# Peptides against a protein of PDB entry 6UG1: the designs that were tried, part 162

Target 1, 304 residues: chain A of PDB entry 6UG1
Amino acid sequence: SNEERKRRKYFHMLYLVCLMVHGFIRNEWINSKRLSRKLSNLVPEKVFELLHPQKDEELPLRSTRKLLDGLKKCMELWQKHWKITKKYDNVGLYMRTWKEIEMSANNKRKFKTLKRSDFLRAVSKGHGDPDISVQGFVAMLRACNVNARLIMSCQPPDFTNMKIDTSLNGNNAYKDMVKYPIFWCEVWDKFSKKWITVDPVNLKTIEQVRLHSKLAPKGVACCERNMLRYVIAYDRKYGCRDVTRRYAQWMNSKVRKRRITKDDFGEKWFRKVITALHHRKRTKIDDYEDQYFFQRDESEGIPD
Target 2, 301 residues: chain A of PDB entry 6UG1 as posed
Amino acid sequence: SNEERKRRKYFHMLYLVCLMVHGFIRNEWINSKRLSRKLSNLVPEKVFELLHPQKDEELPLRSTRKLLDGLKKCMELWQKHWKITKKYDNEGLYMRTWKEIEMSANNKRKFKTLKRSDFLRAVSKGHGDPDISVQGFVAMLRACNVNARLIMSCQPPDFTNMKIDTSLNAYKDMVKYPIFWCEVWDKFSKKWITVDPVNLKTIEQVRLHSKLAPKGVACCERNMLRYVIAYDRKYGCRDVTRRYAQWMNSKVRKRRITKDDFGEKWFRKVITALHHRKRTKIDDYEDQYFFRRDESEGIPD

## One batch from the design tools (peptide; made by RFdiffusion4, then SolubleMPNN)

Design b2_p22_8_s4 (from b2_p22_8, 8 letters changed)
Fold by OpenDDE base, seed 1:
Structure b2_p22_8_s4 (fold): chain B 304 residues (1-304), chain A 22 residues (1-22)
Amino acid sequence: as target 1 above (304 residues)
Amino acid sequence: SEWEEWEEKLEEELKKMLEEAK
């Protein structure tokens, strides 16, 4: 019905706000001074120097290469620190079906919300789910004075799916779900004026996204619980930015159709949510990023 | 924090909406 379509849009919007607030809170927790002091000790001086290379005036690319090598070594150090990767409880923050949402409303399952103290302990011990591990990695880079963002791929239920029963009863459903991350890191390269994408936990990759990201879900089974629609960046100064354009090859032709921002009402609403979560002034880094997004929109073209 | 209280309120509102949608 038209009523069910409105209900699913409204529920998608509410769920999206909850996810974005969750990302904001986790971004605050990883700014913990106590955690920062503990995690800085994991990074040797030689690795710290690679994270902070001098500008090579002859070849700025050499400075970027040092930063990339420093980030690679930080991933290796993080793997040594992280002792226990827990599985997600059920689907974690991956996309739920409408049926799973309706069924979960009936079951008063006390989601044990992880408290700040428990999170800080989990990161400090290297024990937790992949999301906690990524968040802890961002905390370690921030402890080394690296301009690292927490990235969250928000997975609200698909309001464009009007099917009643989407039972995802596959034996490999968990493996397909976790094939691509929900959380990752971005690091500002001051030499190239670009964000470097870092997945320290899942794909264990560093990339400089031009047109395509390795972190963008591919294949039907992976996209069932991980649809790239709302990639939100949380910086160390409580900035909140939509960075979906970086990771979406087909933003205009495909991704926009699955977003609440497909219409003017949804666009204005989503801008209000971003503005409410954005607690810093604009910087030259935002100007370079917006210019890159503009160039990516022009290069994709207008879908026919 | 004010945001933790908002997260709890949003989870409660999400529960209410799911109960009212039955």
Scores: peptide ipSAE 0.020, ipTM 0.564, DockQ to the pose 0.052
Fold by OpenDDE base, seed 5:
Structure b2_p22_8_s4 (fold): chain B 304 residues (1-304), chain A 22 residues (1-22)
Amino acid sequence: as target 1 above (304 residues)
Amino acid sequence: SEWEEWEEKLEEELKKMLEEAK
């Protein structure tokens, strides 16, 4: 019905806000001074120097290569720190079906929210789910004065799915769900004027995204609970930015159709949400990023 | 409109969640 379409859009919007605020809160928690002091001790001086290379005036790419090597070593150090990767409770922050949402509303299971103290303890011990691990990795890089962003791929229920039964077709195994991350890291390369993508936990990869990312879900089974629609970046200065354009090869032709921002009302509303979560002034880094997004939009073209 | 009332409620919920995060 038209009412059920409205209800699903509303619930998608509410769920998206809750996810975006969750990302914001986790981004504040990883700025903990107590955590920072502990995590900085995991990084040897030689690795710190690689994270902060001098500008090579002859070949700026040499400085980028040092930074990439420093990030690789940080990923290896983080793997040594992390002792226990817990499975997600149920589906974690992956996408739920409408049926699962309806069934969960009837079952008043008090989800035990992780407190800030529990999070800080989990990161410090190296015990937690993959999301806590990624968030802790971002905290370690920030403790080393690296301009690292927490990236969150927000997975609200699919309001474009109007089926009554939204049960997943077949055994969507836990392995297919977790094949691609929900959280990752970006690091600012001041030499190339680009963000470097770092997945320290899931794919254990570092990339400079051109047209496509390795972190973008591929295949039906992986996309059932992980649809790339709302990739939100949270920086160390409480900036909040939509960076979906970096990771979406087909933003205009495919991704936009699955976003609330497909219409003018949803675009205006989503801009208000981003603005409410964006607690810093614009910087030259934002200008370089917006120029990159513009070039990526022009290069995709208008879908025929 | 019905959507404006829902937008206001979402803005209020966002404010509450941001206050509880401090």
Scores: peptide ipSAE 0.023, ipTM 0.644, DockQ to the pose 0.881
Fold by OpenDDE base, seed 4:
Structure b2_p22_8_s4 (fold): chain B 304 residues (1-304), chain A 22 residues (1-22)
Amino acid sequence: as target 1 above (304 residues)
Amino acid sequence: SEWEEWEEKLEEELKKMLEEAK
């Protein structure tokens, strides 16, 4: 019905706000001074120097290569720190079906929200789920004065799916779900004026995204619980930005159709949510990023 | 409109969640 379509849009919007606020809270917890002091001790001086290379005036690419080597060594150090990777409880922050949402609303199961103290303890011990591990990695880079963003791929229920029964059948459903991450890192390269993408936990990869990312889900089974729609960046200064354009090859032709921002109302509303979560002034880094997104929109073209 | 009432409710929920995050 038209009413059910409206209801699913509303629940999608509410769920998206809840996810975006969750990302904001985790980003605040990462900025803990107590955690920062503990995590800085994991990074040797030689690795710290690679994270802060001098500008090579002849070939700026040499400075970028040093930064990339420093980030690779930080991933290796992080793997040594992290002792226990817990499985997600149920589906974690991956996309739920409409049936799962209805069943969870009827079952007064209090979501056990992890407390700040428990999060800080989990990161400090190296014991937790993959999301806590990525968040802790961002905290370690920030402790080394690296301009690192927490990236969250928000997975609200698919309001474009109008099926009543959205049950997902399959013995490998968990393996397909966790094949691609929900959280990752971006690091600002001041030499190339670009963000570097870092997945320290899942794919264990570093990339400079041009047209497509390795972190973008591929295949039907992986996309059932992980659809690239809302990739939100949280910086060390409490900035909040939509960076979906970086990771979406087909933003205009495919991704936009699955976003609330497909219409003017949804675009205005989503802009209000981003503005409410954006607690810093604009910077020249934002100008370079917006110019990159503009060039990516022009190069994709208007879908015929 | 039905959408304006939903926008107000979503703004109120956002405000509550931001207050709980402080």
Scores: peptide ipSAE 0.021, ipTM 0.660, DockQ to the pose 0.899
Fold by OpenDDE base, seed 3:
Order: sequence, then structure tokens, then C-alpha cells
Structure b2_p22_8_s4 (fold): chain B 304 residues (1-304), chain A 22 residues (1-22)
Amino acid sequence: as target 1 above (304 residues)
Amino acid sequence: SEWEEWEEKLEEELKKMLEEAK
């Protein structure tokens, strides 16, 4: 019905806000001074120097290569620190079906919210789910004075799916779900004026995204619970930015149709949510990023 | 409108969630 379409749109918006606020809270928790002091001790001086290379005036790319090597070594150090990767409870923050939401509303499932103290302990011990591990990795880089962002791919239910039964069947559903991450890291490269993408936990990859990301879900089974629609960046200064354009090859032709921002009302609403979560002044880094997004929009073209 | 009332409720819930996060 038209009523069910409205209900699903409203529930999508509410769920999206809850996810974005969750990302904001986790980004605050990883700024803990106590955690920072502990995690800085994991990084040897030689690795710290690679994270902070001098600018090579002849070839700035040499400085970027040192930073990339430092980030690779940090990923290796993080893997040594992380002792236990727990499975997600149910589907974690991956996308739920409408049927799962309806069934969950009837079941008073107490979501055990992880407290700040328990999160800080989990990161310090190296015990937790993949999301806690990524968040801890961002905290370690921030402890080394690296400009690292927490990235969250927000997975609200698909309001464009009007099927009555949206149940997902299959023994491999968990493996397909976790094939691509929900959380990752970005690091600012001051030499190339670009964000470097780092997945320390899932794919264990570092990339400089041009047109395509390795972190973008591919294949029907993987996309059922992980749809690239709302990739939100949380920085160390409590900035909040939509960075979906970086990771979406087909932002205009495919991704936009599945976002609340497909219409003017949804665009205005989503801008208000971003503004409410953005607690810093604009910087030259934001200008370089917006210029990159503009070039990506021009290169994709306007969808027919 | 039904949209404005819902937007106001969503802004109120967002404010509560941001206050609980402090």
C-alpha cells in the first residue's frame, strides 16, 4: 500500500539517524586520552617516523610511499595486538530485512548496548567484533597523531524493497554478509591531498580510491545485507561528512535511487542530520575532498 | 503537515540521543 511505503521510508530515516549517532558516539569513545596513551605504546619510533615523513620536494610520491609503508606496518602491529575476533551477534550493524524488523518488534530483544568502559577494555585487550577492532585501529593511528577518520557504511533497511516477505535463506548467509566491512579507516595524505582507504581487519588492504574501491560490495548475496548507500566519515575533531561518492562507482545512476536523498525533502533532511553531527569548522581538507567529489560526479555523468 | 510533525519528532529524538552521548 501507499501507507506501507510511507511507513518503510519513515522507519528507514529513523534507523539511519540511529546508525549515524552510533558512529558519532564510537568516534568520541576512540578519542579517549586513556586509550590513546595505551595504544601509542604499540607503535615503535621507526613506524611513527614512517607515518610522519618529511615532504620530498623533488617527488612528493616518495613521501606518500613512506606513509603507505607506515600504515602497512601499523596494520601488522594491530593484527598482533588483536587476539580474539568475535562473531557478530545476529547480523550486527548489517542490513536487516523488513520481516526481521517486524519479528524483532514483537520480541523484546534487549539489545545489550556496549558501555564506554567495556568498549575501552575490549580495545585495550584486543578482544571484540570486527567493528570494535577497526575503531581501535583508528584510535591507535590517532594516538600517533595521524589524521585518521572512522568510516561507517550505514545499513538502514531498504525502503525501495516493497516485497512482503524479505526473508533471506541460506547456510552461507553469514559468510556472504561479512565478506565486505561496515567500518573502515581513512587517512589523510597531506602530500597527494587525498584520503587513503584502510581496511585493517576484513580485507586487510590499503588503497587510494580512484574510480573503484575493493570495499564496495559485489554480487547479489553480499549486497543483500550490505548496500553501499550512506558512507559516513567521522574525524578526530568531530567532523561528520558524507563520503559515499568515493566508494560508489555509480552514485548518480544506481546509489542515489536507494537513498533518502533522491528527492528534495530527503536531501534537506539528510543535510540537517549531517549538520547536527558536524562539530568543527570547514578546512582546506574539505575543499580538496569536495573538489574530488565534483570531478567524480562530472566523470560519471548525469543518468539518463 | 504529517511530514513536519515527524521531522520535529525525529529532531527531538536526535537531541535526546546526543544528550545521552555526553
Scores: peptide ipSAE 0.023, ipTM 0.597, DockQ to the pose 0.809

## One batch from the design tools (peptide; made by RFdiffusion4, then SolubleMPNN)

Design b2_p23_1_s1 (from b2_p23_1, 12 letters changed)
Fold by OpenDDE base, seed 3:
Structure b2_p23_1_s1 (fold): chain B 304 residues (1-304), chain A 23 residues (1-23)
Amino acid sequence: as target 1 above (304 residues)
Amino acid sequence: TYDPEAFLKEYIEKAKELLEKAE
């Protein structure tokens, strides 16, 4: 019905705000001074120097290569620190079906929210799910004075899916679900004036995204619980930015149709949510990023 | 006057309650 379509749209909006606020809160928690002091001790001086190379005036690419090598070594150090990767008890922050949402509303299961103290302990011990591990990795880079962002791919239920019975088959579904991450890291390269993508936990990869990302879900089964629609970046100064354009090859032709921002009402609403979570002044880094997004929009073209 | 902070505070509290019920 038209009423069910409206209900699903509004529920998607509410769920999206909840996810974006969750990302904001986790970004505050990883700024813990106590955690920072502990995690800085995991990074040897030689690795710290690679993270902070001098500018090579002859070939700035040499400085970028040192930073990339430092980030690779940080991923290796993080793997040594992280002792236990827990599975998600359910689907974690991956996309739920409408049927699963309706069934969960009937089941008054009191789930236990992870407290800040428990999160900080989990990161310090190296015990937790993949999301906690990525968030802890961002905290370690921030402890080394690296301009690292927490990235979250927000997975609200698909308001464009009007099918009643989307029963996803259980067991093979978990492997396909976790094939691509929901959380990752970005690091600012001051030499190339670009964000470097880092997945320290899932794919264990470092990427300089040009046209497409390895972190973008591919294949029907992987996209059932992980649709690239809302990739939100949280920086160390409580900045919040939509960075979906970086990871979406087909933003205008495919991704936009599945976003709340497909219409002017949704665009204005989503801009208000971003503005409200953005607690810092604009910087030259934002100008370089917006210029990159503009070039990506021009290169994709407007779908006819 | 639409106070975007008040709207967010209420949404954040509702979001926390929903997350506390969903986690």
Scores: peptide ipSAE 0.035, ipTM 0.645, DockQ to the pose 0.058; fails the geometry check
Fold by OpenDDE base, seed 1:
Structure b2_p23_1_s1 (fold): chain B 304 residues (1-304), chain A 23 residues (1-23)
Amino acid sequence: as target 1 above (304 residues)
Amino acid sequence: TYDPEAFLKEYIEKAKELLEKAE
């Protein structure tokens, strides 16, 4: 019905705000001074120097290569620190079906919320789910004075799916779900004027995204619980930015149709949510990023 | 086990506070 379409749209909007606020709160927690002091001790001086190379005036690319090597070594150090990767109890922050949402509303189970103190302890011990691990990795880089962002791929229920029953009955559903991350890191390369993508936990990869990312879900089974629609960046200064354009090859032709921002009402609403979560002034880094997004929109073209 | 609903309630309140500060 038209009413059910409206209900699913509004529920998607509410769920999206809650996910974006979750990312904001986790970004505050990883700025903990107590955690920073502990995590800085995991990074040897030689690795710290690689994270902070001097500008090579002859070949700026050499400085980027040092930073990339430093980030690689940080991923290796992080893997040594992280002792226990817990599975998600259910689907974590991956996308739920409408049926799963309706069934959960009927089951008033008291679940324990992870408190800030428990999160900080989990990161400090290296014990937790993949999301906590990525968030801790961002905290470690920030402890080393690296301009690292927490990235969250927000997975609200698909308001464009009007099917009543979407039973995901596959035995491999968990493996397909966790094949691609929900959280990752971006690091500012001051030499190339670009964001470097870092997945320290899932794919264990570093990439300089040009047209497509390895972190973008591919295949029907992976996209059932992980649809690239809302990739939100949280920086160390409480900036909040939509960076979906970086990871979406087909933003205009495919991704936009699955976003609340497909219409002017949704675009204005989503802009208000971003503004509410963006607690810093604009910088030259934002200008370089917006120029890159503009060039990516021009290069994709207007879909017919 | 995470209660997405308890999580959602606390975040809905926090989201309301953040939205009210942006108006």
Scores: peptide ipSAE 0.031, ipTM 0.646, DockQ to the pose 0.692
Fold by OpenDDE base, seed 4:
Structure b2_p23_1_s1 (fold): chain B 304 residues (1-304), chain A 23 residues (1-23)
Amino acid sequence: as target 1 above (304 residues)
Amino acid sequence: TYDPEAFLKEYIEKAKELLEKAE
């Protein structure tokens, strides 16, 4: 019905805000001074120097290569720190079906929220789920004065799915779900004026994204619980930005149709949510990023 | 056991407050 379509749209909006606020709160927690002091001790001086290369005036690419090598070594150090990767309880922050949401609403389960103290202890011990691990990695880079962003691929329920029963059948559902991450890192390259993508936990990859990312889910089974729609960046200064354009090859033709921002009402509403979570002034880094997004929109063209 | 969805109950009020401050 039209009513059920409206209900799913509004529930998607509410769920999206809650996910984005979750990312904001986790970004505050990883700015902990106590955690920063502990995590900085994991990075030896030689690796710190690679993270902060001098500008090569002849070939700026040499400075970028040093930064990339420093980030690779940080990923290796992080793997040594992280002792226990816990499986997600159920589906974690991956996308639920509408049926799973309705069943969860009827179940008066006592939800236990992870407290800030428990999170900081988990990161410090190297014990937790993959999301806690990625968040801790961003904290380690920030402890080394690296301009690292926490990236979250928000997975609200698909309001474009109007099926009554959306049950997902299959023995490999968990493996397909966790094939691609929900959380990752971006690092500012001051030499190339670009964000570097870092997945320290799942794919263990570093990318300079041009047109596509390896972190973008591919295949039907993987996209059932991980649909690239809302990639939100949280920086160390409490900035919040939509960076979906970086990771979406087909933003205009495919991704936009699955977003609340497909219409003017949804665009205005989503801009209000971003503004509410964006607690810093604009910088030249934002100008370079917006110019890159503009060029990506022009190069994709208008969908036929 | 940590339920990752527990934040939906805890963060809804913070989400409202943040949206009201942006209007």
Scores: peptide ipSAE 0.030, ipTM 0.639, DockQ to the pose 0.597
Fold by OpenDDE base, seed 2:
Structure b2_p23_1_s1 (fold): chain B 304 residues (1-304), chain A 23 residues (1-23)
Amino acid sequence: as target 1 above (304 residues)
Amino acid sequence: TYDPEAFLKEYIEKAKELLEKAE
């Protein structure tokens, strides 16, 4: 019905705000001074120097290569620190079906939320789920004075899916779900004026995204619980930015159709949500990023 | 067991507060 379509749209909006607020709160927690002091001790001086190379005036690419080597070594150090990767108890922050949401609404079980103290302990011990591990990695880079931001691929229920029963076949569903991450890192490269993408936990990859990312879900099974729609960046100064354009090859043709921003009402609403979560002034880094997004929109063209 | 939905319910009020501050 038209009513069910409206209900799913508004529930998607509410769920999206809750996910974006989750990312904001986790970004605040990883700014803990106590955690920063502990995690800085994981990074040897030689690796710290690679993270902070001098500008090569002849070949800026040499400085970028040093930074990339430093980030690779930080990923290796992080793997040594991380002792226990827990599975998600259910689907974590991956996308739920409408049926799963309805069933959960009926379950009056008091679930315990992860407290800030428990999160800081988990990161400090190297014991937790992949999301906690990525968030801890961002904290370690920030402890080394790297301009690292937390990236979250927000997975609200698909308001474009009007099917009543979307029961997913159980057995391979977890492997397909976790094939691509929900959380990752971006690092500012001051030499190339670009964000470097870092997945320290899932794919264990570093990339300089030009047209497409390895982190973008591919295939029907992987997209059932992980649809690239809302990739939100949280920086160390409490900036919040929509960076979906970086990871979406087909933003205009495919991704926009599954976003709340497909219409003017949804666009205006989503801008208000971003503004509410953006607690810093604009910087030259934002100008370079917006220029890159503009160039990517022009290069995609108008879908035929 | 950590339930992300229980977490989402806790953050609804924080989401409202943050949206009200942006208006």
Scores: peptide ipSAE 0.029, ipTM 0.633, DockQ to the pose 0.661; fails the geometry check

